# Peptides against a protein of PDB entry 8OXM, part 73

Target 1, 371 residues: chain A of PDB entry 8OXM
Amino acid sequence: FKAEFRLAGGVNLPKIIDCVGSDGKERRQLVKGRDDLRQDAVMQQVFQMCNTLLQRNTETRKRKLTICTYKVVPLSQRSGVLEWCTGTVPIGEFLVNNEDGAHKRYRPNDFSAFQCQKKMMEVQKKSFEEKYEVFMDVCQNFQPVFRYFCMEKFLDPAIWFEKRLAYTRSVATSSIVGYILGLGDRHVQNILINEQSAELVHIDLGVAFEQGKILPTPETVPFRLTRDIVDGMGITGVEGVFRRCCEKTMEVMRNSQETLLTIVEVLLYDPLFDWTMNPLKALYLQQRPEDETELHPTLNADDQECKRNLSDIDQSFNKVAERVLMRLQEKLKGVEEGTVLSVGGQVNLLIQQAIDPKNLSRLFPGWKAWV

## One batch from the design tools (peptide; made by RFdiffusion4, then SolubleMPNN)

Design b1_p12_7_s2 (from b1_p12_7, 7 letters changed)
Fold by OpenDDE base, seed 3:
Structure b1_p12_7_s2 (fold): chain B 371 residues (1-371), chain A 12 residues (1-12)
Amino acid sequence: as target 1 above (371 residues)
Amino acid sequence: NNIIEELQSLLE
């Protein structure tokens, strides 16, 4: 290790370290304290398996359909090392940074990111109708700008076109793989974009197997396909390349049903892999910025041995695991709302659910569904 | 062992 470290910022103050390998190459690492990286490590292994399935299929291999992965080494229940995703930026940092965000630069007369968030927070406890009306007003006064990412980074027209295709393929692959695995918490800080490849890197994989649906404000979309995500695809939006890449990814996932079920079954019953949503995690994920003052629960995880009878916990856990496996099997059979769909029908339903402003308006305001 | 101890010392 080098003797010097840098802080990456954020509440947990992760340390960026430079390591010299036995090969003499320098590698940047992110050391996280007070964070359980086991779920991230497990989900990265599942993504690597999905990439292996996609690489074996001729149609997905020709399209270079992959989900971007990073190395995770969990050291303890509260510590680990991540590969530093050099040359990536959170899409939220590019789009809605308070000083230099793309929305402020390209749309200076639109609502600020703060005004949008405030308007949606004011209606958070209101009816779905009131949330929808305010969401539509926010969307009208906050127009998408993510097309400018590729235009800023790739000045050559041929490179620009290839990078926009790489982006669209990355969104399609990660959306379908993420849907199959029930990946949640896809807010704008948990999705990075690579400034050289235009591919997405999904981070903080702590909400999986549809556990986002049991949050205090349930997740109502299968993946992030918001207006800025669509704007990055260019003039065709969700049609053409995106739809075809979703269909080809879904075809490979459905044809790999036995392999996917077997792997997820082993993971769900691993006693070292806590994938279940707990009330404290749910409160942390949907905490309001205004409530930051009082509830720093020092996660003294030591004292609340709630000795719930081990037998009742085990039976409840097994019933949740079985429901997750059944729902995964349904997705891989194309069963949606009790109906068996074709690959094209299933992908179409998922796209419509993800872009529906009624579903988007119901999300937690911290998810920033207008971005 | 040494790498884990060195990484743990960076987390303290």
Scores: peptide ipSAE 0.018, ipTM 0.499, DockQ to the pose 0.030
Fold by OpenDDE base, seed 1:
Structure b1_p12_7_s2 (fold): chain B 371 residues (1-371), chain A 12 residues (1-12)
Amino acid sequence: as target 1 above (371 residues)
Amino acid sequence: NNIIEELQSLLE
């Protein structure tokens, strides 16, 4: 390793290190402390399997449908090393950076990202009707700008068009794979975009198997398909390339049901893999910026009272795992709301759910559903 | 072992 490190910022102060491999190649790595990377590592393995399935199918292979992966090496229950995604930027950083974000640059007369967040936080405890009205006001005064990412990065019209297609395919693949695995909505800082490929990299996979539905503010969308995500696809939006790539991805996933169920079953029953949502993790994921000051994790809550009978914990865990497997099987059969749908019908339902302003208005304001 | 120890020492 090089003797120098850089801070990546954020609460856990991850360290960026440069390492020279035995091959003489320099590689940047992110060392995280106070974070359990096992879930990220497991999800990367599942993504690699999904990629293998997508490469075996002629229709998905021809479309180059893949979910981007990165290397994760867990070192302990609270530490690990990640591959640094060189040449990527968080979509949130590009869109809503306070200094030079695309919304500020292209829409200077719109609401600021802070004004949008404030308006949605004020109604967080209000009715769904009040949330919807304020969300619609925010959406009118905060127009999408993500189309400008490809226009800024790719000046040649032929390259621009190709990269916009690569982006659209990446969103489609990650949306459908993410739905199958129950990743739900993704915070805008946890979606990276590659500045060279225009492909998305999903990071921080700490919510999987629909555990976002049991958060204090439950998720209401199958994946992130917000207005900026759609705007990046260009004039056709969710129609044409996106829809067709979702359908072809879903077709491969449904046709690989037995393989996917077997893999997920092994992972859900792995005693080294805690995928369940705990109250502390739920609070951390939906923490308000104002609440950052007081949560010293006095992790000194005595381990004593959580001697609930090991048998009752194991039985509760097994019932949750069985329910996750049953829901995964339903998804892979095209069972939505008790009805068996075709691939096209299922994909259409998921797209409609993901773009519905009523569903988006109900999301946790910290996840910025207006972006 | 040595790489894990080196990385652990960077987390302290």
Scores: peptide ipSAE 0.014, ipTM 0.496, DockQ to the pose 0.031
Fold by OpenDDE base, seed 2:
Structure b1_p12_7_s2 (fold): chain B 371 residues (1-371), chain A 12 residues (1-12)
Amino acid sequence: as target 1 above (371 residues)
Amino acid sequence: NNIIEELQSLLE
């Protein structure tokens, strides 16, 4: 390793290190402390399996439908090394950076990101009706700009069009696979965009199997399909390429039901894989300050081994795992709200749920549903 | 072993 490191910012102050490989190539790595990377490593393996299923199908292979993956090496229960995703930026940094964000550059007369956040924080404890009204006011005065990402990065019109298609396919694939796996915490800092490929990289996979629904502020959307995410697709929005790529991804997932259930069953019963939501994790996820600059002392999650009787823990755990498997089986059968849907019907319902302003207005303000 | 210890010492 080189003797020097850089800080990547953020609450946990991850260290960027340069490593010289046995091949003489320098590789950047992110060393995270006070973070359990085991869940990220497991979810990356599941994404690789989903990619294998998508590559076996002729229609999804022709569309190059893949989830971007990165290497994770857990070192302990609270530390590990990540592959540095070279040439990626958080979508939040591009869109809502305080100094040079795309909203400020292209929409200088709109509300600032800070004004939007403040308005939504003021109504956080209010009724769903009051949250909806303020969310609609914020949305009216904060118009989407993510179309400009591809326009800034890709000046050639043919390349621009190809990259916009790559983006749209990446959103579709990650949205459907993320929904099947119940992936949560999809805030704007947990989604990176590759500046060369326009593909998305999903990071911080610590909320899976619908555990976002048991947060103090429950998650109300199946995936992130906010106005900026849609704006990046261009004038057709969710219609055409996105919808067709979602349908083809969902078709492969549904046709792979037995394989997906078997893989997830093994993972849910792995004693080394803690996927369950605990109260401390829930507090940490929904008390995160937006500004990466505030050194909040990491709550030492050390001491509350609530010695519940081992037998009652095991029975409660097994019942949660069984419910997760049952819900996964329902999704893979197209069962939504007690009704069996076609692939097109299921994808349509998920799109409508993800874009519904009523669902978006109910999310935790730190999720930034107006972006 | 040495790499893990070196990486752990970077996290302390």
Scores: peptide ipSAE 0.017, ipTM 0.505, DockQ to the pose 0.033
Fold by OpenDDE base, seed 5:
Structure b1_p12_7_s2 (fold): chain B 371 residues (1-371), chain A 12 residues (1-12)
Amino acid sequence: as target 1 above (371 residues)
Amino acid sequence: NNIIEELQSLLE
């Protein structure tokens, strides 16, 4: 390793280290502390399996439908090394950076990202109707700009068009695979975009199997399909390429039901894989920026071994695992709200749910549903 | 072992 490290910023202050491999190549690695990377590692393996299924199908292979993966090496229960996604940027960094984000550059007369967040935080404890009204006001005064990502990065019109298609395909594949796996916490810092490929890289996979629905503010969308995500697709939006790629991905997932269920079952019952949402993790994910000031880590969390009777933990765990498997089976059969849908019907419902301002207005303000 | 220990020492 090189003796120098860089801070990547953020609450956990992850360290970027440079290492020289046995092949003489320099590689950047992200060393995360205070984070359990085991879930990320497991979810990357599931994504690799999904990619294998997508490559076996002629229609998805022709479209190059893949979910981007990265290497994860968990070192402890609270530490690990990730492959630094070289040439990627968080979509939030591009869109809503405080200094020079695309919204500020292209829409200087719109609300600032801070004003939008403040308005949504003020109504966080209000009715769904009040949240919806304020969300619509925010959306009216914060217009999407993500189309400019491809325009800035790809000056050649033919390359620009190809990269916009690659982006749209990546959103479609990751949205459907993420929905099947119940991937949550898709805030703008947990989605990277590759500056060369225009493909998305989903990071921080610590909310899976619909555990986002049991957060203090439950997740109300199947995946991130916000206005900027749609704007990046260009003039067709969710129609044409995106919809067709979602349908073809969903066809492969539904036709691979037995394989997906078997793998997820093994993972859910793996004692080394803690996928369940705990109250501390739930508080951490939906912590207010204002609450960072008082948590001096003088919590000696004495390991109160909550001597939860091993029997009651095991029964509660098994019932949660069974419900996750049942819901996964329903998704793979096209069962939505007690109705069996076609692939096109299911994909249409998911798109409508993901773009619905009523669903988006109910999300935790930190998710930035207006972006 | 040594690489894991070096990486752990970077997290302290």
Scores: peptide ipSAE 0.012, ipTM 0.481, DockQ to the pose 0.034

Design b1_p12_7_s3 (from b1_p12_7, 5 letters changed)
Fold by OpenDDE base, seed 2:
Structure b1_p12_7_s3 (fold): chain B 371 residues (1-371), chain A 12 residues (1-12)
Amino acid sequence: as target 1 above (371 residues)
Amino acid sequence: SDIVKELESLLK
């Protein structure tokens, strides 16, 4: 390793280190502390399996539908090494950076990111009606700007169009795969964009199998399809390319039902894969400081060795695992709200749920549903 | 082993 490290920023102050490989190549690595990267490593393997299914299908292969993956090497329950995704930026950093965010640059007369966040925090404990009204006021005074990402990075019109298409395909694939796996915690810092490919990289995969629904503020959307995410698709929004790519991804997932169920069953019963939500994890996820720059004292989550007291905890765990598998079977059959839907009907319902301002207004303010 | 200890020492 080189003796020098850089801080990447963020709550956990991950260290960027430069390593010389046995091949003589320098590789930048992100060393995360105080985080269990085992969940990320397992979910990256599931994404690789989904990519294999998508590459076997002619329609998804022709569209280059893939979920972006990165290398994870877990070192301990609280540490690991990530492959540094060189040339990626958090969508939140591009959009709502306090100094030079795209909202401030392109919409200087709109509410600041801080004003939007403050307004939504003031109503956090209020009724759903009051949350909805304030969310609509915030949205009216904070207009989308993510279209400018591709316009800034890709000056050639033909390249710009190709990259906007790659972005739209990446959003579609990750949204449907993420929904099938019940991926949560999709805030603007957990979604990176590649500055060269315009593809999304989803990080921090610790909320899976709909465990976001049992948070103190439950998750109310199937995936992130907020106004800026849609604006990055250009003038067609969710119609045309995005919808068709969602449908083709959902077709492959539904046609791979047996394979996906078998994989997820093995993972749910793996004693090394702690996918369950615990109260300390729930507290950590919904007490995150809004600005990653504030050194909040990390509560030492004591190593409560969850000594699985064998009898009663195993029965409760098995019932949760069975419910997760049943819900996965329903999704893969197109069962939504007790009704069997076609692929087009299911994708349409998921899009409507994801863009519904009533669902978005109910999310935790740290999720930044107005972005 | 030694790399893991070095990385864990950086995280302390």
Scores: peptide ipSAE 0.015, ipTM 0.490, DockQ to the pose 0.035
Fold by OpenDDE base, seed 4:
Structure b1_p12_7_s3 (fold): chain B 371 residues (1-371), chain A 12 residues (1-12)
Amino acid sequence: as target 1 above (371 residues)
Amino acid sequence: SDIVKELESLLK
């Protein structure tokens, strides 16, 4: 290893290290501490499988529909090495960086990201109606700017058009695969965009199998399809390329039902793969700025032998796993709200759910659904 | 492994 490290931004202060391989090549690696990368590693394997299914189908292969993957090497339950996604930026950094974010640059008279967050936090404990009204006010005064990403990075019009299509296809593939796997909404810092390919890389896959629905503020969208995500697609928005790519991805997923169920079943019952939501993880994912002061995690793991009867834990776990599998089977059959939908009908419902301001207004304000 | 310990040492 080189003695020099760089801090990547973020709460866990991940370290970027340069490693010389046995081949004499330097490789940048992100070393995460205090984070369980096993879920990320498992989800990358599932994404590789989804990519294999997408490459076997002629329609998805022709469209180059893939979910971007990164190399994860879990080292312990609290440490691991990630392939540093060189030439990627968090969409949140591009959009809402305090210094030079695209919203500030292109919309200097709009609300600041801080003002938007403050307004939505003030109504966090209020009715859904009050949340919706404030969310609409925020959205009116915080207009999308993500179209400028491709315009800044790709000056040639033909390249720009191709990259905007690559972005749109990447959003479509990740949205549908993410829905099938129950990834839910994604924090803007956990979606990277590749500055060369315009493809998305989803990182920090700590919520899967609809576990976002059991958070203190439950997820209300099937995937992140916020106004900036849509704005990056250009003038057609969710229509045309995005919709067709979602439909073709969903078609492959539904036609691969048996394979996907078998794999997810193996993963859900893998004793090394903790996919369940725990209260500490839920608190971490939805921490309030006010609560940051008291939670010094004195993880004194006092081994209080809470002899919870292993039998009752196992029965509760099995019932959760069975419910996840049943819901996955429903999704893969096109069963939504007790109705069997066509691929087009299911994709349409998911798009409508994802863009609905009523659903977006109910999301945890920390995840910035107005971005 | 020694690499894991070195990396964990870098993370402290």
Scores: peptide ipSAE 0.016, ipTM 0.495, DockQ to the pose 0.036
Fold by OpenDDE base, seed 3:
Structure b1_p12_7_s3 (fold): chain B 371 residues (1-371), chain A 12 residues (1-12)
Amino acid sequence: as target 1 above (371 residues)
Amino acid sequence: SDIVKELESLLK
């Protein structure tokens, strides 16, 4: 290791270290403390398996359909090493940075990101109708700008077109794979974009197997397909390339049902893999900025006293695991709301659910559904 | 491994 480290921003103060490999090559690594990276490591292995399935199929291979992965090495229950995603930026940093975000640069007369968040926080405890009305007002006064990402980074028209295509393919693949795995917490800081490839990198995989639906504010969308995500695809939006790539990804997933079920079954019953939502994690994920003052989680509470009766926990866990497997099997059969759908019908339903302003308006304000 | 101990020492 080099003796020098850099601090990455964030609550846990992760350290960026430069490592010299046995091959003499320098590699950047992010050392994360006070966080359990086991879930990220497991989900990266599942993504690698999905990529293997997509590469075996001639149609998905020709389309270069892949979910971007990063190396995760868990060191302990509270520490790990991530491969530093060099040349990636959070989509939220590009879009809604307070000083120089793309919304402020291209739409200076629109509402600020802060004004949008404030308006949605004010109605957070209100009816779904009031949330929808305020969400529509926010959306009217906060127009999408993510098309400018590829235009800023890729000045050559032929390169620009290929990168916009790579972006659209990456969104499609990650959306369908993420839906099958029930990946949640897809806020604008948990999705990175590669500045060279225009592909997405999904990070912080701590909400999986539809555990986002049991949050205090339930997740109402299958994946992030917000107005800026769609704007990055260009004039055709969700039609044409995106839809076809979703259908081809879903076809491969459905045709690989037995393999995916077997893998997820092994993972759900792994005693080292804590995928279940706990109340403290739920509180942390949906904490209000105003409530930061009181709940310092002294996570120094001794792990000793929650020797709750192992038997009642085990029966409840098994029932949740069985329900997750059953729902995964339904998705892979194309069963939605008790109806068997074709690949095209299922993909269409998921797209409609993901873009529905009624579903988007119900999300936790921290998810930033107007972005 | 010695690498894990070194990395854990960097987190302290």
Scores: peptide ipSAE 0.015, ipTM 0.482, DockQ to the pose 0.031
Fold by OpenDDE base, seed 1:
Structure b1_p12_7_s3 (fold): chain B 371 residues (1-371), chain A 12 residues (1-12)
Amino acid sequence: as target 1 above (371 residues)
Amino acid sequence: SDIVKELESLLK
C-alpha cells in the first residue's frame, strides 16, 4: 500500500488508500472502520446473481439490464475494504451540494436544500395531511434539475441520448431488484452515478428485506423514484423505456423464483450475516444532522442483560426470517395487498406507490424525498 | 494475514 491516505468524509472517517496490485495497476480502495461490510458484501453477491439471471434472458440482455456492483472484502465485524467507485459522484452531491449543487445553479430562486429540509423537519411529528401540504409547497418551490446531469456530462446529442437511456435502464433494474430484495428508499448520498456510463451504483446496503418498514419513521415507497430521479429520464419520465425495463426485469425475477428464494434462504439463515434491524442501527439511520453529538457507540452496554433465553431470540429470529421469505415469495408471485397481479399490473402499482406524493411526504426528512 | 494486520493498523 502507499503510505498516504485521504479521508472520504462521514462519521466513520473512511480512508481512501492507493495500492499497487500484483498486475502493477494502481487501484484506489476505501478502508472502512467501525462498520460491518458483511451486509454490503452479501448484497453484492445477490446483485451478481441477479445480473446472471438478467444476462441469461434474451430480452433483458438485449436491453443491457444490469445492477452495478463494487468489490467488497470484509476484514472483520467492524472493518473492511471496498473498491472505491472512481468516476462516480453521489447524486445528492450533484443535486444539493451547498456550494455548487445543480438546484442552486439551475434554480437559484427556488428554496434552498436547507429550507426544504427545515420545512419538512418542522412537520415531522405532525399529521399526514400537514406533512402532505408542506411537501407539496416544498415541491412547488424546489423543481427537479437532474436532467442537467446528462446534459453537462455528454455534450454530443447522440451520446447524450444513449447515456440517458443507460441511466433510465439502471434506475429500472435497480428499482425492481431493490424492491424484490426489500432495499426500500435509498438516501441520496448512497446512490452514486457514474460520470462516464450514467449508471447508478447503490452503496451502503445496510437496510434490506424491508427492514426500512420497522424504522421509527417507516419507509412508504418500494424504491427511490423521486422527482429528480424521474427528471434524469427526460421528458418521458416513468413512461416508455423505464416502465418496459421494469416489466422485463420483474418478468425475469418472477420466472427465477426458486433460484432467488433458495439464495435468500441460505443468506437469511447464515449465522455470520446479521440483516436484522437493531435499535442502535435504527437510531443511526434516522439521526438528525444536529443530533450528531458524540453518541460514541459506547458498545460498552453490558451484553449481560440481553441474555434473553437463546431459545426465545432464536425463535424470534426464525419467525422474522420466515416472514421475509414469505413476503419475498409473494413479491415473486406478484401478490400485492392480497391480490395476484400481472407483471404489468405489479410494476404499475410499484411505480404509482413510489411517485405518490402522499407516500413521499411520510418519509424521514433526512432522506430528502423532495430531491 | 499480514494485509489484514496492515489494514487494521491503518484503522487505529
Scores: peptide ipSAE 0.015, ipTM 0.470, DockQ to the pose 0.032

